# Ledger of designs, part 124: peptides against a protein of PDB entry 3PBP

Target 1, 203 residues: chain A of PDB entry 3PBP
Amino acid sequence: LNEKDLNLILNKSLVMYESLDSTTDVIVKRNVIKQLQFVSKLHENWNSRFGKVDIQKEYRLAKVQGPFTINPFPGELYDYTATNIATILIDNGQNEIVCVSFDDGSLILLFKDLEMSMSWDVDNYVYNNSLVLIERVKLQREIKSLITLPEQLGKLYVISDNIIQQVNFMSWASTLSKCINESDLNPLAGLKFESKLEDIATI
Target 2, 203 residues: chain A of PDB entry 3PBP as posed
Amino acid sequence: LNEKDLNLILNKSLVMYESLDSTTDVIVKRNVIKQLQFVSKLHENWNSRFGKVDIQKEYRLAKVQGPFTINPFPGELYDYTATNIATILIDNGQNEIVCVSFDDGSLILLFKDLEMSMSWDVDNYVYNNSLVLIERVKLQREIKSLITLPEQLGKLYVISDNIIQQVNFMSWASTLSKSINESDLNPLAGLKFESKLEDIATI

## One batch from the design tools (peptide; made by RFdiffusion4, then SolubleMPNN)

Design b2_p20_7_s1 (from b2_p20_7, 13 letters changed)
Fold by OpenDDE base, seed 2:
Structure b2_p20_7_s1 (fold): chain B 203 residues (1-203), chain A 20 residues (1-20)
Amino acid sequence: as target 1 above (203 residues)
Amino acid sequence: SLFPSAEPVELPESLKELLL
């Protein structure tokens, strides 16, 4: 994190914290603090690895299921077309990663952040689906299909012209699942968001 | 808005279509 990005996260954090009053539900307060700590840590790991991701670029989609935000989004992917989407379970508690493929051969791995808007205003169904970018995997090939197997947690199969590859992210997703379920973010300290790529079959 | 909106950058249209 550069000092500017850290200050932006801290300022967002403070504004969220300052919006918490004595009437705010204790569960909501806890979720806000946990989400903030998670996003802060994820952005720290991302900035250390990818160096060029501008945290200031929040993408909002205002459609029927509410605004989707992806933060950060790689600036170079604006020139490319999203081709496939998949959801991958990381545990039996229905925690999931969203994967999107692009026509440059990139995969982005996204985490659905807590629907903070739903917890703040029960009466206002503001579906704010905030997605946090965890990892970008560059395959340097045309991606034809994404396949998931429900019995295989944290695994994505990528079909291209001549090969089937497995993306295995359980190296970090097991820790993420534990953090979510136990509501403890300490295990994310020093975690590397690096998936394993393996060739499964040539076709 | 509870979040100081960094100016929302618009997602690519192709990604918007996949998220529908």
Scores: peptide ipSAE 0.181, ipTM 0.664, DockQ to the pose 0.244
Fold by OpenDDE base, seed 5:
Structure b2_p20_7_s1 (fold): chain B 203 residues (1-203), chain A 20 residues (1-20)
Amino acid sequence: as target 1 above (203 residues)
Amino acid sequence: SLFPSAEPVELPESLKELLL
């Protein structure tokens, strides 16, 4: 990002904010406001003597801008609270799975079916992000945190009170990656979306 | 879409908040 790009993003974010009306979806409103706040803060700090913009951790995670749809969405998860989110690389081409945890101990693994926008990328802003539910993993534990390691493709570490578990979805993610990269859905035929769960450490 | 299209569903509020 250079100053010119930041000014362009700021101007576009302002235009997007001004386009909000009473009929605009609540998620869209929140995303546009959050984007504008972020970009404005970046702009204010751009010329600051410290050259360090403290980007809130919330923006360092490639936060997808909504509104979101998830299909199918498990009906029972309406009774539970989403607790953690993580993004896991499945290949070196930057294809990713989104994981969300719930307070019932469920993990949902989601595919970004549409190109998603970052809070600072107004040029690629999408008002409707489709997420496809690939798998639900039931851990039956309180999930404290989700950890991913960039060097470990298709692996998610789940931290609970007394255990670290690895969710390994490379059994299907390698095929999914191929389908995405080659724009060929044929390899998905008969594919089982079943991740491996392994205990890594007791805490 | 790589997967069969389903009807868009409304997400739980907690999930909406987490995705923002």
Scores: peptide ipSAE 0.191, ipTM 0.714, DockQ to the pose 0.500
Fold by OpenDDE base, seed 3:
Structure b2_p20_7_s1 (fold): chain B 203 residues (1-203), chain A 20 residues (1-20)
Amino acid sequence: as target 1 above (203 residues)
Amino acid sequence: SLFPSAEPVELPESLKELLL
């Protein structure tokens, strides 16, 4: 995250806020307003010496809610079929990575974006939501299944015809978790989003 | 960048089905 990216999010948030009218659904209107307040507060504190933003407890109750978009989406994956989905915990505080596999052997690792489409209410809210592409891992094999173990944070097991592989993304996910929980984005600067691949077993 | 492009991206139909 840099100043340019934050300005882009702020500008999008402003445009969406300005699009609200008397015909807008009450729940949508409420969530857009809450998101704009959050992003505005981020922007105000961005130039602070500490890069720390105090996020109110109510904003931490924001949930991922469909329908989804992914930004950026790899252009090559339009020619391929999504085959499996998994959710992987990265901490004990309910921060999660979403993983999707494709029939080209690609894995995409996704995180909920701080976009205006986030549900900021405890109740079920349906609105267009955005996921952030963090990493694409190319396995170059047919992926049969994705397995996660709740006790193993930031680990994904990929089952193919003849092999089980572990994808370990705790090298960056621990930093991401810290940034979310502490509301400090500074540790993301210069972070490499590169997962470790390891062969666990031959089948 | 971890942040979306200004333009909405249409997802493949197969991916939409998994995310719903």
Scores: peptide ipSAE 0.195, ipTM 0.699, DockQ to the pose 0.415
Fold by OpenDDE base, seed 4:
Structure b2_p20_7_s1 (fold): chain B 203 residues (1-203), chain A 20 residues (1-20)
Amino acid sequence: as target 1 above (203 residues)
Amino acid sequence: SLFPSAEPVELPESLKELLL
């Protein structure tokens, strides 16, 4: 899908969502639309950074709480084992980044998109846990553990055999947090989703 | 899904386990 096609799909999806007589509160609809627009900008930045990942690969995990989708999911990570998961606060609210490590030494940074699936049936609210891939960090080392410190927003500590590294994503996460909290996606325009890697200690 | 349902691609089993 070309950027133009993605925008067209997004616009169609938005129009369709707005046209749906859902019992969903207008505020919730607006928040979902804003999140969807955010996802689209992330996809634009991702497609520019990682090449044409065919947006058509929805990865669904069927859980009791609905399918987890990671979009885009790097196809190469199918050959690797996910080893650790961590959640990192990006503000003093509820905005979080999910990080997953793989045995190739990759970290994926994911944003929880609140796709409220319009469950037509309030009683059958399937929470669609959509995860948006923001960044892949390639450490090329065995990751033993992921550590987060509650007082350190947008920072992830990666422990390997011989080193502790800090992944600092506040360069973009501060803007993301602002966009979510203010419900304004304009600051995401031209934002580079590039985390800083720093060696903290040798072990 | 506001996005056209691409064919759901199965996530790696290890990732499924971590997300569970």
Scores: peptide ipSAE 0.186, ipTM 0.672, DockQ to the pose 0.268; fails the geometry check

Design b2_p20_7_s2 (from b2_p20_7, 13 letters changed)
Fold by OpenDDE base, seed 1:
Structure b2_p20_7_s2 (fold): chain B 203 residues (1-203), chain A 20 residues (1-20)
Amino acid sequence: as target 1 above (203 residues)
Amino acid sequence: SLFPSAEPVKLPKSLEDLLL
């Protein structure tokens, strides 16, 4: 995916975001998180040679309304298992980035893609199964956990072996938030989606 | 401002409490 293609997908995702009400958006976000967690566990069980996907009862209660899609999905990540998921607020509204970690030490930063999502309005449940890939961050470390702080917009803390790192994506997330809030996608043209990675502490 | 000012990179106390 080149920068132009990413901008086009983000533009479409933003236009569709504006078509959702605030209540629908919260439900969609929760559903995306639950679906990603489900797919991650499903992938763990699939890579485990024993073919019994023990879907924990908690995930059976989630009406899986369809396969989760990431566009574009990095082909390399098909061979890896998703380990953690987090949502990070980018503004004082309800705009969020979804982050997924993989066992190769990669992080993917995602935004909702409402155009490709089948909005199933069944029982007031809007399920968005489509995410747009914004950025892939390669840490080359085992990721143990992801931590977000509500008071710290556009920041993700990654805990690995003996190190806590901060991923700061406010350089581009500020522009993204502006585009959403102003219904103007033009500022996304030529935007570089490069997060800052900094070591915070040695554990 | 919708966006926080660039704060110096430090471990937040809330994060320290999660790691202890």
Scores: peptide ipSAE 0.019, ipTM 0.482, DockQ to the pose 0.024
Fold by OpenDDE base, seed 2:
Structure b2_p20_7_s2 (fold): chain B 203 residues (1-203), chain A 20 residues (1-20)
Amino acid sequence: as target 1 above (203 residues)
Amino acid sequence: SLFPSAEPVKLPKSLEDLLL
């Protein structure tokens, strides 16, 4: 995801929002509104903090093309602005988690809709990419940057003012990877989506 | 400056090279 792609997603989200009328399905309305709110917050922070800088490889959303919805979007995060975005590989098959940080210190871990993922094998054109919220990690600090290492599956490095922390989600991401690759969601039943947070270094 | 945390976690070299 670069500035151009974000602008394209924002414009598409605005067009979708403007197309809403009294006959539009309530679920569709909610999804479009949530998408627009999310993308607008991400765009606001992009313009203020990221400037015209080439997005590092770690910020490339290779698989997420807009428009997209996030379901569920955490209600508390409507008051906050998105600050960073990263993609994290969870397997060698190129399955990815999308991470977005917020100015409250929250991280949200997102995945493409699993129903959509299973339907892609059936050549069904999904016009709307839905992102599913998997986990919210709350950090009690301002997040400056997100770093991913291609050789470090299911790991995200969070840089703050004085500390580097590792978020390790392989505890659940290995099961998720299996479910995706085998097209079987049964192993997700009863799975706890809780990442391990570790302090790596002080800065 | 990068200082090790209280926990003996080794930083990946790729991360060190990015930050230093």
Scores: peptide ipSAE 0.020, ipTM 0.457, DockQ to the pose 0.020
Fold by OpenDDE base, seed 5:
Structure b2_p20_7_s2 (fold): chain B 203 residues (1-203), chain A 20 residues (1-20)
Amino acid sequence: as target 1 above (203 residues)
Amino acid sequence: SLFPSAEPVKLPKSLEDLLL
């Protein structure tokens, strides 16, 4: 995820928040609020780490109009602060997993909802989740940085104070990639979204 | 000091360069 993508998510989350009314389902309201707070925290941390990029409120009519909800949103992460964000390629077709770290030592692996392109009929405020939670990895460590290597598909390197760990999600990401590319979600049925965590080096 | 774990996972050179 780059700053542009984060800004897009923030703007969409704001638009979705502004669309909430008295008729909106309580669960939807809660999810939108949680998402907005999450994205706002992420954005704040992004701005603090990567410099004050004045996100000009360019309402870029990004064609990918969709409410960025994380579904399911990990309720406990609402109280925590996002620390890092990374994007990991899962195939050569430029499908990507978004990873966000939190100060509780959690990683969330997210995928853009395939329906994001379809659901913004301006007239039907379908609160479609634009980000799907695939997996939560609990490292129980302070995450200092996330590193990805372009030549290594479906691998994330997590740097903490004393250890480098590899998160390898190719076990499920290969299937996900296939599903995306073939527009067939059937192979996801019964798939376990469990990444392999390996210690690479002690620092 | 980076001590390799018991199984030498060959760090990609690009990662080694980031950690040096």
Scores: peptide ipSAE 0.019, ipTM 0.457, DockQ to the pose 0.020
Fold by OpenDDE base, seed 4:
Structure b2_p20_7_s2 (fold): chain B 203 residues (1-203), chain A 20 residues (1-20)
Amino acid sequence: as target 1 above (203 residues)
Amino acid sequence: SLFPSAEPVKLPKSLEDLLL
């Protein structure tokens, strides 16, 4: 993926987002928004690598305010291409982890910057959607797709050529959910952000 | 493995239905 291709994907994702209306299925809306968020983040990380590309003011009218930063972004992933995105609910309160797969077989688990979540005063549009890197899971395989099940909180299914794996991050996501909901970050201190990887099926 | 591999779990039926 080169900058031109990323820009093309970004533009397509923006067009898709702009095509969303009141008649669009809620799942489709969510997926397009998530895709746009993802591509915008990739683009931001790309722009940080190639220099500040002024994203034209017209893209700021997108309700999903990019650019997104991933902090810290793993330096080695700058050389790899993102392949899939998913969002996984961690509670019934609509707290979500964003997962991005890369062509090196890595998964990154991301959360909205907590400073941003605290600044979600309805009136302060924080233009800078920062994502915090929580965890990097190295699968070292080609990731074909990411699947989430609405009834399964904090679980991501990773489909590769020959295997389906479950990434279960509820070990830390339950604590994260609690911290968000209670507005108390103290329980995150000393928490290990290590997901469980399980083989579910061989294909 | 940096991640503890849990024992293979049975595919949830909802996932089976998605893959079939």
Scores: peptide ipSAE 0.021, ipTM 0.494, DockQ to the pose 0.024

Design b2_p20_7_s3 (from b2_p20_7, 13 letters changed)
Fold by OpenDDE base, seed 4:
Structure b2_p20_7_s3 (fold): chain B 203 residues (1-203), chain A 20 residues (1-20)
Amino acid sequence: as target 1 above (203 residues)
Amino acid sequence: SLFASAEPVELPKSLEELLL
């Protein structure tokens, strides 16, 4: 992928996002939004890596091109390129974690800001969807693919060259799910956001 | 060859099908 190809994918993803309307299927909306989030962040990281984009233009472009901010974004990941995106269900109520992989072998686990859940019920399309960083998992491997299984809540399978690993975040995601569903954030106080990493198979 | 790591985590059949 070169800069030109990434720009083309970004523009296509933006056009696709702008084509979303009230009649668009919810699954399609989610997929387009996720893809746009991913590509926008890839583009941001790409531009920062090549040193060619004025931060002010990036911020204007991020306001115009990336309705999604990741806060806080790990400063060290600005030098790396995102490689994969996945969405993992944490409950049967369709609460989801967004996972993004990077070429340094990092995974970031992200949650949509609670304001987004409120904005879905209000006709006001708040264009600024913030993603909250929950956890960074450092695998230090080349991540080829991310796999999720619909029947397995809070589990992500990471495929690298020689190994399949499971990231299990149900230790905190069950509490997060409860907090969302009950509209009570108190149980998150003192919760450790540490996922369990397990080797599943060697390839 | 997919070798199960030392702790037999039962791979869901759906994952086995994706890896074959």
Scores: peptide ipSAE 0.021, ipTM 0.486, DockQ to the pose 0.019
Fold by OpenDDE base, seed 3:
Structure b2_p20_7_s3 (fold): chain B 203 residues (1-203), chain A 20 residues (1-20)
Amino acid sequence: as target 1 above (203 residues)
Amino acid sequence: SLFASAEPVELPKSLEELLL
């Protein structure tokens, strides 16, 4: 990351902050504010000569902080609106999957780039908050809410008008967790990223 | 590689707002 890239991120964060109004969702407001605070602090502590930023310890505890890019992004979803976001723990080590829902009834399951996660442990912060697309789940329903239970690793509950569905991704997330914790990506080779969808209750 | 450096994809504005 160079000063130009940081300025670009800062400008994007400012534009998003300025777009906040009384109708903006509380979660969105909170996230945008936190991001702006973080990026502003990065900008203040940016040493252009050394390409280094001193990040306060409190921000190192930040689990997911934007701006994020999704790679690859499904081209079909450009025409749709994101409706909900959730984070799901996959282990006790605080590894998380990010889930985003869309108004087409799609869920995307995302993971932080491992290279970035490692950079938080080192004084070298890479500001490209890239999220890797792991899986797209097509529910073809209007998604009202996403619910996670802290005691249920790798499970997401999707609430629609007439049904609660469980998305269980532990089939691959357990392997992913192991890969992260062991810093070995070899077990991901040949792994199928297919979550189990189950109807839990009719409403 | 699932983590292959594809170029940053421009996110829809609605998604950028949620992923902030």
Scores: peptide ipSAE 0.024, ipTM 0.378, DockQ to the pose 0.409; fails the geometry check
Fold by OpenDDE base, seed 1:
Structure b2_p20_7_s3 (fold): chain B 203 residues (1-203), chain A 20 residues (1-20)
Amino acid sequence: as target 1 above (203 residues)
Amino acid sequence: SLFASAEPVELPKSLEELLL
């Protein structure tokens, strides 16, 4: 996601919100409102912290076509603002996890809705991307940046004031990758979505 | 404390270059 992509997602989310009327289903209303709140907070933080910083190529979510809904969205995160976004490859087949950080020190790990990933053959511009919440990691630190290394599958580096931490989610991401590639969701039943957090360096 | 003190992992060179 660059500033232009984020603006596009925000504009689409606004258009969807403006399309809501008294006849719109309550579930649809709730999802659109949640999406708009999320994208607006991400946009606000982007403008305040990064200014006109040319988002380095590493932040180009080349394929994140918004708007996105997160399901389920943690209720406590409605009061917080999204600070950073990163995409982490989990296999060589280009399956990826989306990570978003918040100003409470939380990370959310998200995956594209599996029903949509299987329907990729429909040329129809999916205007509504559903993201599934997989895991919330609570760091209780101010998150300055998120770094991903293309050669390191299922690893996210979190930079705070005095420490670099690694989030490793390959324990469950390997199973998720298999489920996607084989179009079989059965192995997800009973899977624990618990990432390993490690201190890498003191700054 | 759910954070087991993982052994210090060496920073990948690529990460060191990004932090400098």
Scores: peptide ipSAE 0.022, ipTM 0.507, DockQ to the pose 0.025
Fold by OpenDDE base, seed 2:
Structure b2_p20_7_s3 (fold): chain B 203 residues (1-203), chain A 20 residues (1-20)
Amino acid sequence: as target 1 above (203 residues)
Amino acid sequence: SLFASAEPVELPKSLEELLL
């Protein structure tokens, strides 16, 4: 995501919000509001902290194309602001996890798939550009940056004030990749979505 | 200066280059 892309997502989210009326489905209203709140928080932080982040060519930033919904959005994170975004490859077929950090030190791991969203949404909500919440990782630190390496599948590096941590989600991402590629969600039944957190270095 | 934590995890070279 660059500032232009984020502005585009925000504008689309605003237009969707403004289109809401008394005849709009309650689920649609809820999802549009959640999206707008999320994007607005991300935009606010982008303008304040991410000045000219010259993102060197080597790191894939999330190409999130809006509008998007996050389902379910963690209720506790409504009080916090999104700080960083990254995309992490989970296979060589270009399946990606989207990660968003918050100022409480939380990371949310998200998947962009309509079929996956349909399977996980108990409300049977159909929305284009749905992001499914897979996992919330709670860090007790202020997150300064998220780093991904294309050669490091299912790994996210989290930079804080004095530490670099690795989030490794290959324990479940390999199964998720298989499910996507085979169009079969059955292997996700009973899968534990718990990433491994490791301290890599002190800064 | 990056100090390796108690369990030496090899940082990818690309990450080392970013942090130097």
Scores: peptide ipSAE 0.021, ipTM 0.486, DockQ to the pose 0.020

Design b2_p20_7_s4 (from b2_p20_7, 12 letters changed)
Fold by OpenDDE base, seed 3:
Structure b2_p20_7_s4 (fold): chain B 203 residues (1-203), chain A 20 residues (1-20)
Amino acid sequence: as target 1 above (203 residues)
Amino acid sequence: SLFAKAKPVKLPKSIEELLK
């Protein structure tokens, strides 16, 4: 894959998005939006070390049926070990962020819609069931655990040996949620996918 | 497929286990 090929894929994704109308199934709309988001993000942050990973089974922890892909996956993380996983609600409409931590101190934030599993009921539509990489947060420390609070949307607590940190991604997740629910990507224009990191306490 | 030209890669065993 090169820059020219990426531009072609982006154009194809845009055409697919433009083909959506009021008669299109809501699940199809969401999937097309997710694909476009992936391609747009890949184009914005093009790196030769990014790759595609296929998961040929049910994602049990997220209560979503596979197969899935993680798009894109940072190639450098293949040299490290995944340590923790958490799911965080961003609204009341079955939209979640899936977070995976690695032993290099990285967090990857992936977008998932629980209704994606129902996409198998859509006739004559082929799409890639993807966990979309939205952000990589580099903490550069050993992560002991990930904690979520159901009453706190878009917040993840990261526990290390000597510190508790909060990752707050509602700055972009609220907009993302609206885009998925309304099948409109316009609000994503100019949006920065950068979470706020705050030290909560030393331990 | 939109991703036909993307390079497929294999997940580390550790993340595969977390996704089970």
Scores: peptide ipSAE 0.017, ipTM 0.367, DockQ to the pose 0.221
Fold by OpenDDE base, seed 2:
Structure b2_p20_7_s4 (fold): chain B 203 residues (1-203), chain A 20 residues (1-20)
Amino acid sequence: as target 1 above (203 residues)
Amino acid sequence: SLFAKAKPVKLPKSIEELLK
């Protein structure tokens, strides 16, 4: 995700929110609101860093695909503000994980794939263009920036006030990559989605 | 399930009313 994509998602989320009425399914309402809250917090941070972006309050119906949803959105992060976003490659086939940081020191790792998401749990809410929560990593520090290196798959560098930390999620991302590429979710059964956090340097 | 990892989101009262 980049700023342009974020603005698009925000705009779509706003339009969807405004379209909510008494006839709208409660589950849909809830997810739209959660998405809007999440994207709004992220957008607020973006505007502070890059300036105010003019959001066109138009949902272009021509895009058959609805807005992105966060499924599930971590309830504990509802009161916190998103601070950074990064995209990390997990293979050479251009499969990616989206990472968002929050001002409580949390990182959320997200996967963007509707087809795969629907296959994980048929009883869960599925919406078009869902961002699926894979893992929450708690750093318990202020995150200044997120850095990725193209030559290092499945690794995220987190810069805080006095430390650089590496988040390595290849323990599960390699399996996820295989599942995506082969269109088979079976290898995900019993997989532990736990990233490795390591201190790299003290600043 | 990956979805089981997240806790429910508490919404403001104003939003809760919309969800009724």
Scores: peptide ipSAE 0.000, ipTM 0.282, DockQ to the pose 0.161
Fold by OpenDDE base, seed 4:
Structure b2_p20_7_s4 (fold): chain B 203 residues (1-203), chain A 20 residues (1-20)
Amino acid sequence: as target 1 above (203 residues)
Amino acid sequence: SLFAKAKPVKLPKSIEELLK
């Protein structure tokens, strides 16, 4: 899937959401549009980093898998079990990243509350709650707990048996926050979604 | 302590439970 294809999908999605019934608040529609745009950029970044992603397939998978999906979901993590979940604020406007840990020592960082269509048919529109995969951080440790500090934006503390590590994703989350708040996606262009991992303390 | 105000979160054993 190339950029042109992504744009096509995005355009189709936009048209669909704009054509949705008047029962949907205009503000909500705009937010959904923004979210879809973010998805496009995130997927672009993901494809470059992790390989080919078929967005159309993801829509179909969302329909099949149920009301909640992670898109794209790393294939290798299907074999592992989720262990912890955390929500991390990235700004004071209640924009959040969801983090899920797995027993392989992976963390996935997800963009929260993305609304997407499971159907391209407006008349048969089915709402889907999608979490968009932004980044996978491989710690390769047994993760005992995830801790967040409300005063520390864009930071996640990972507790393992012998170490506390900090995942700092403000390198991209600050930009994401700005994009959300200003409804301007331009700063996402070329943004790399790579968090900084730092050892904080030995346990 | 660094974590005096920290909020730990826990997940169900399976991601599938979260996604239900």
Scores: peptide ipSAE 0.010, ipTM 0.328, DockQ to the pose 0.081
Fold by OpenDDE base, seed 5:
Structure b2_p20_7_s4 (fold): chain B 203 residues (1-203), chain A 20 residues (1-20)
Amino acid sequence: as target 1 above (203 residues)
Amino acid sequence: SLFAKAKPVKLPKSIEELLK
């Protein structure tokens, strides 16, 4: 996730928010509001860390790409601030997971494919979900940085004050990659979405 | 548990640089 992606997400979220009215379903309202809050916090942190980003409304693009939501989104994260964003390749076909860290020490792993997102939540209420929450990893420490290596698929390095940890999610990401590439969700049945967290080095 | 001890593995150069 880069500045362009963040802007796109924000624009999508804003468009979705602006579409709310008195006739909108309460669940939709809740999700949209929470989504916007989340994205706003992402944006706030991004601006603080990487400089001010001017966001222009790109309604046409947002319309074409659809509104942005994360489903499900942990409610407690709305009280915290996003601290880092990274994208991790899961295959050589350029499928990737979006990772966002929060100041509570949480990592969320997100899948950004709209079609897959909709299919993922087929049994649940879905309202224009652009991102699917795959996993939340609670590190219970302050996350200083996220590092990815293009040659290391499905691996994220998390840097804290005194430790570097590796998050390895290839246990499920390989299956996810297959599902995406083959447009078949069947292999996801029964799949456990739990990443492996390993201590790599002490700082 | 999500936590496991990593076996000694050669760190990528980018990470090694961060540790120096």
Scores: peptide ipSAE 0.016, ipTM 0.442, DockQ to the pose 0.025

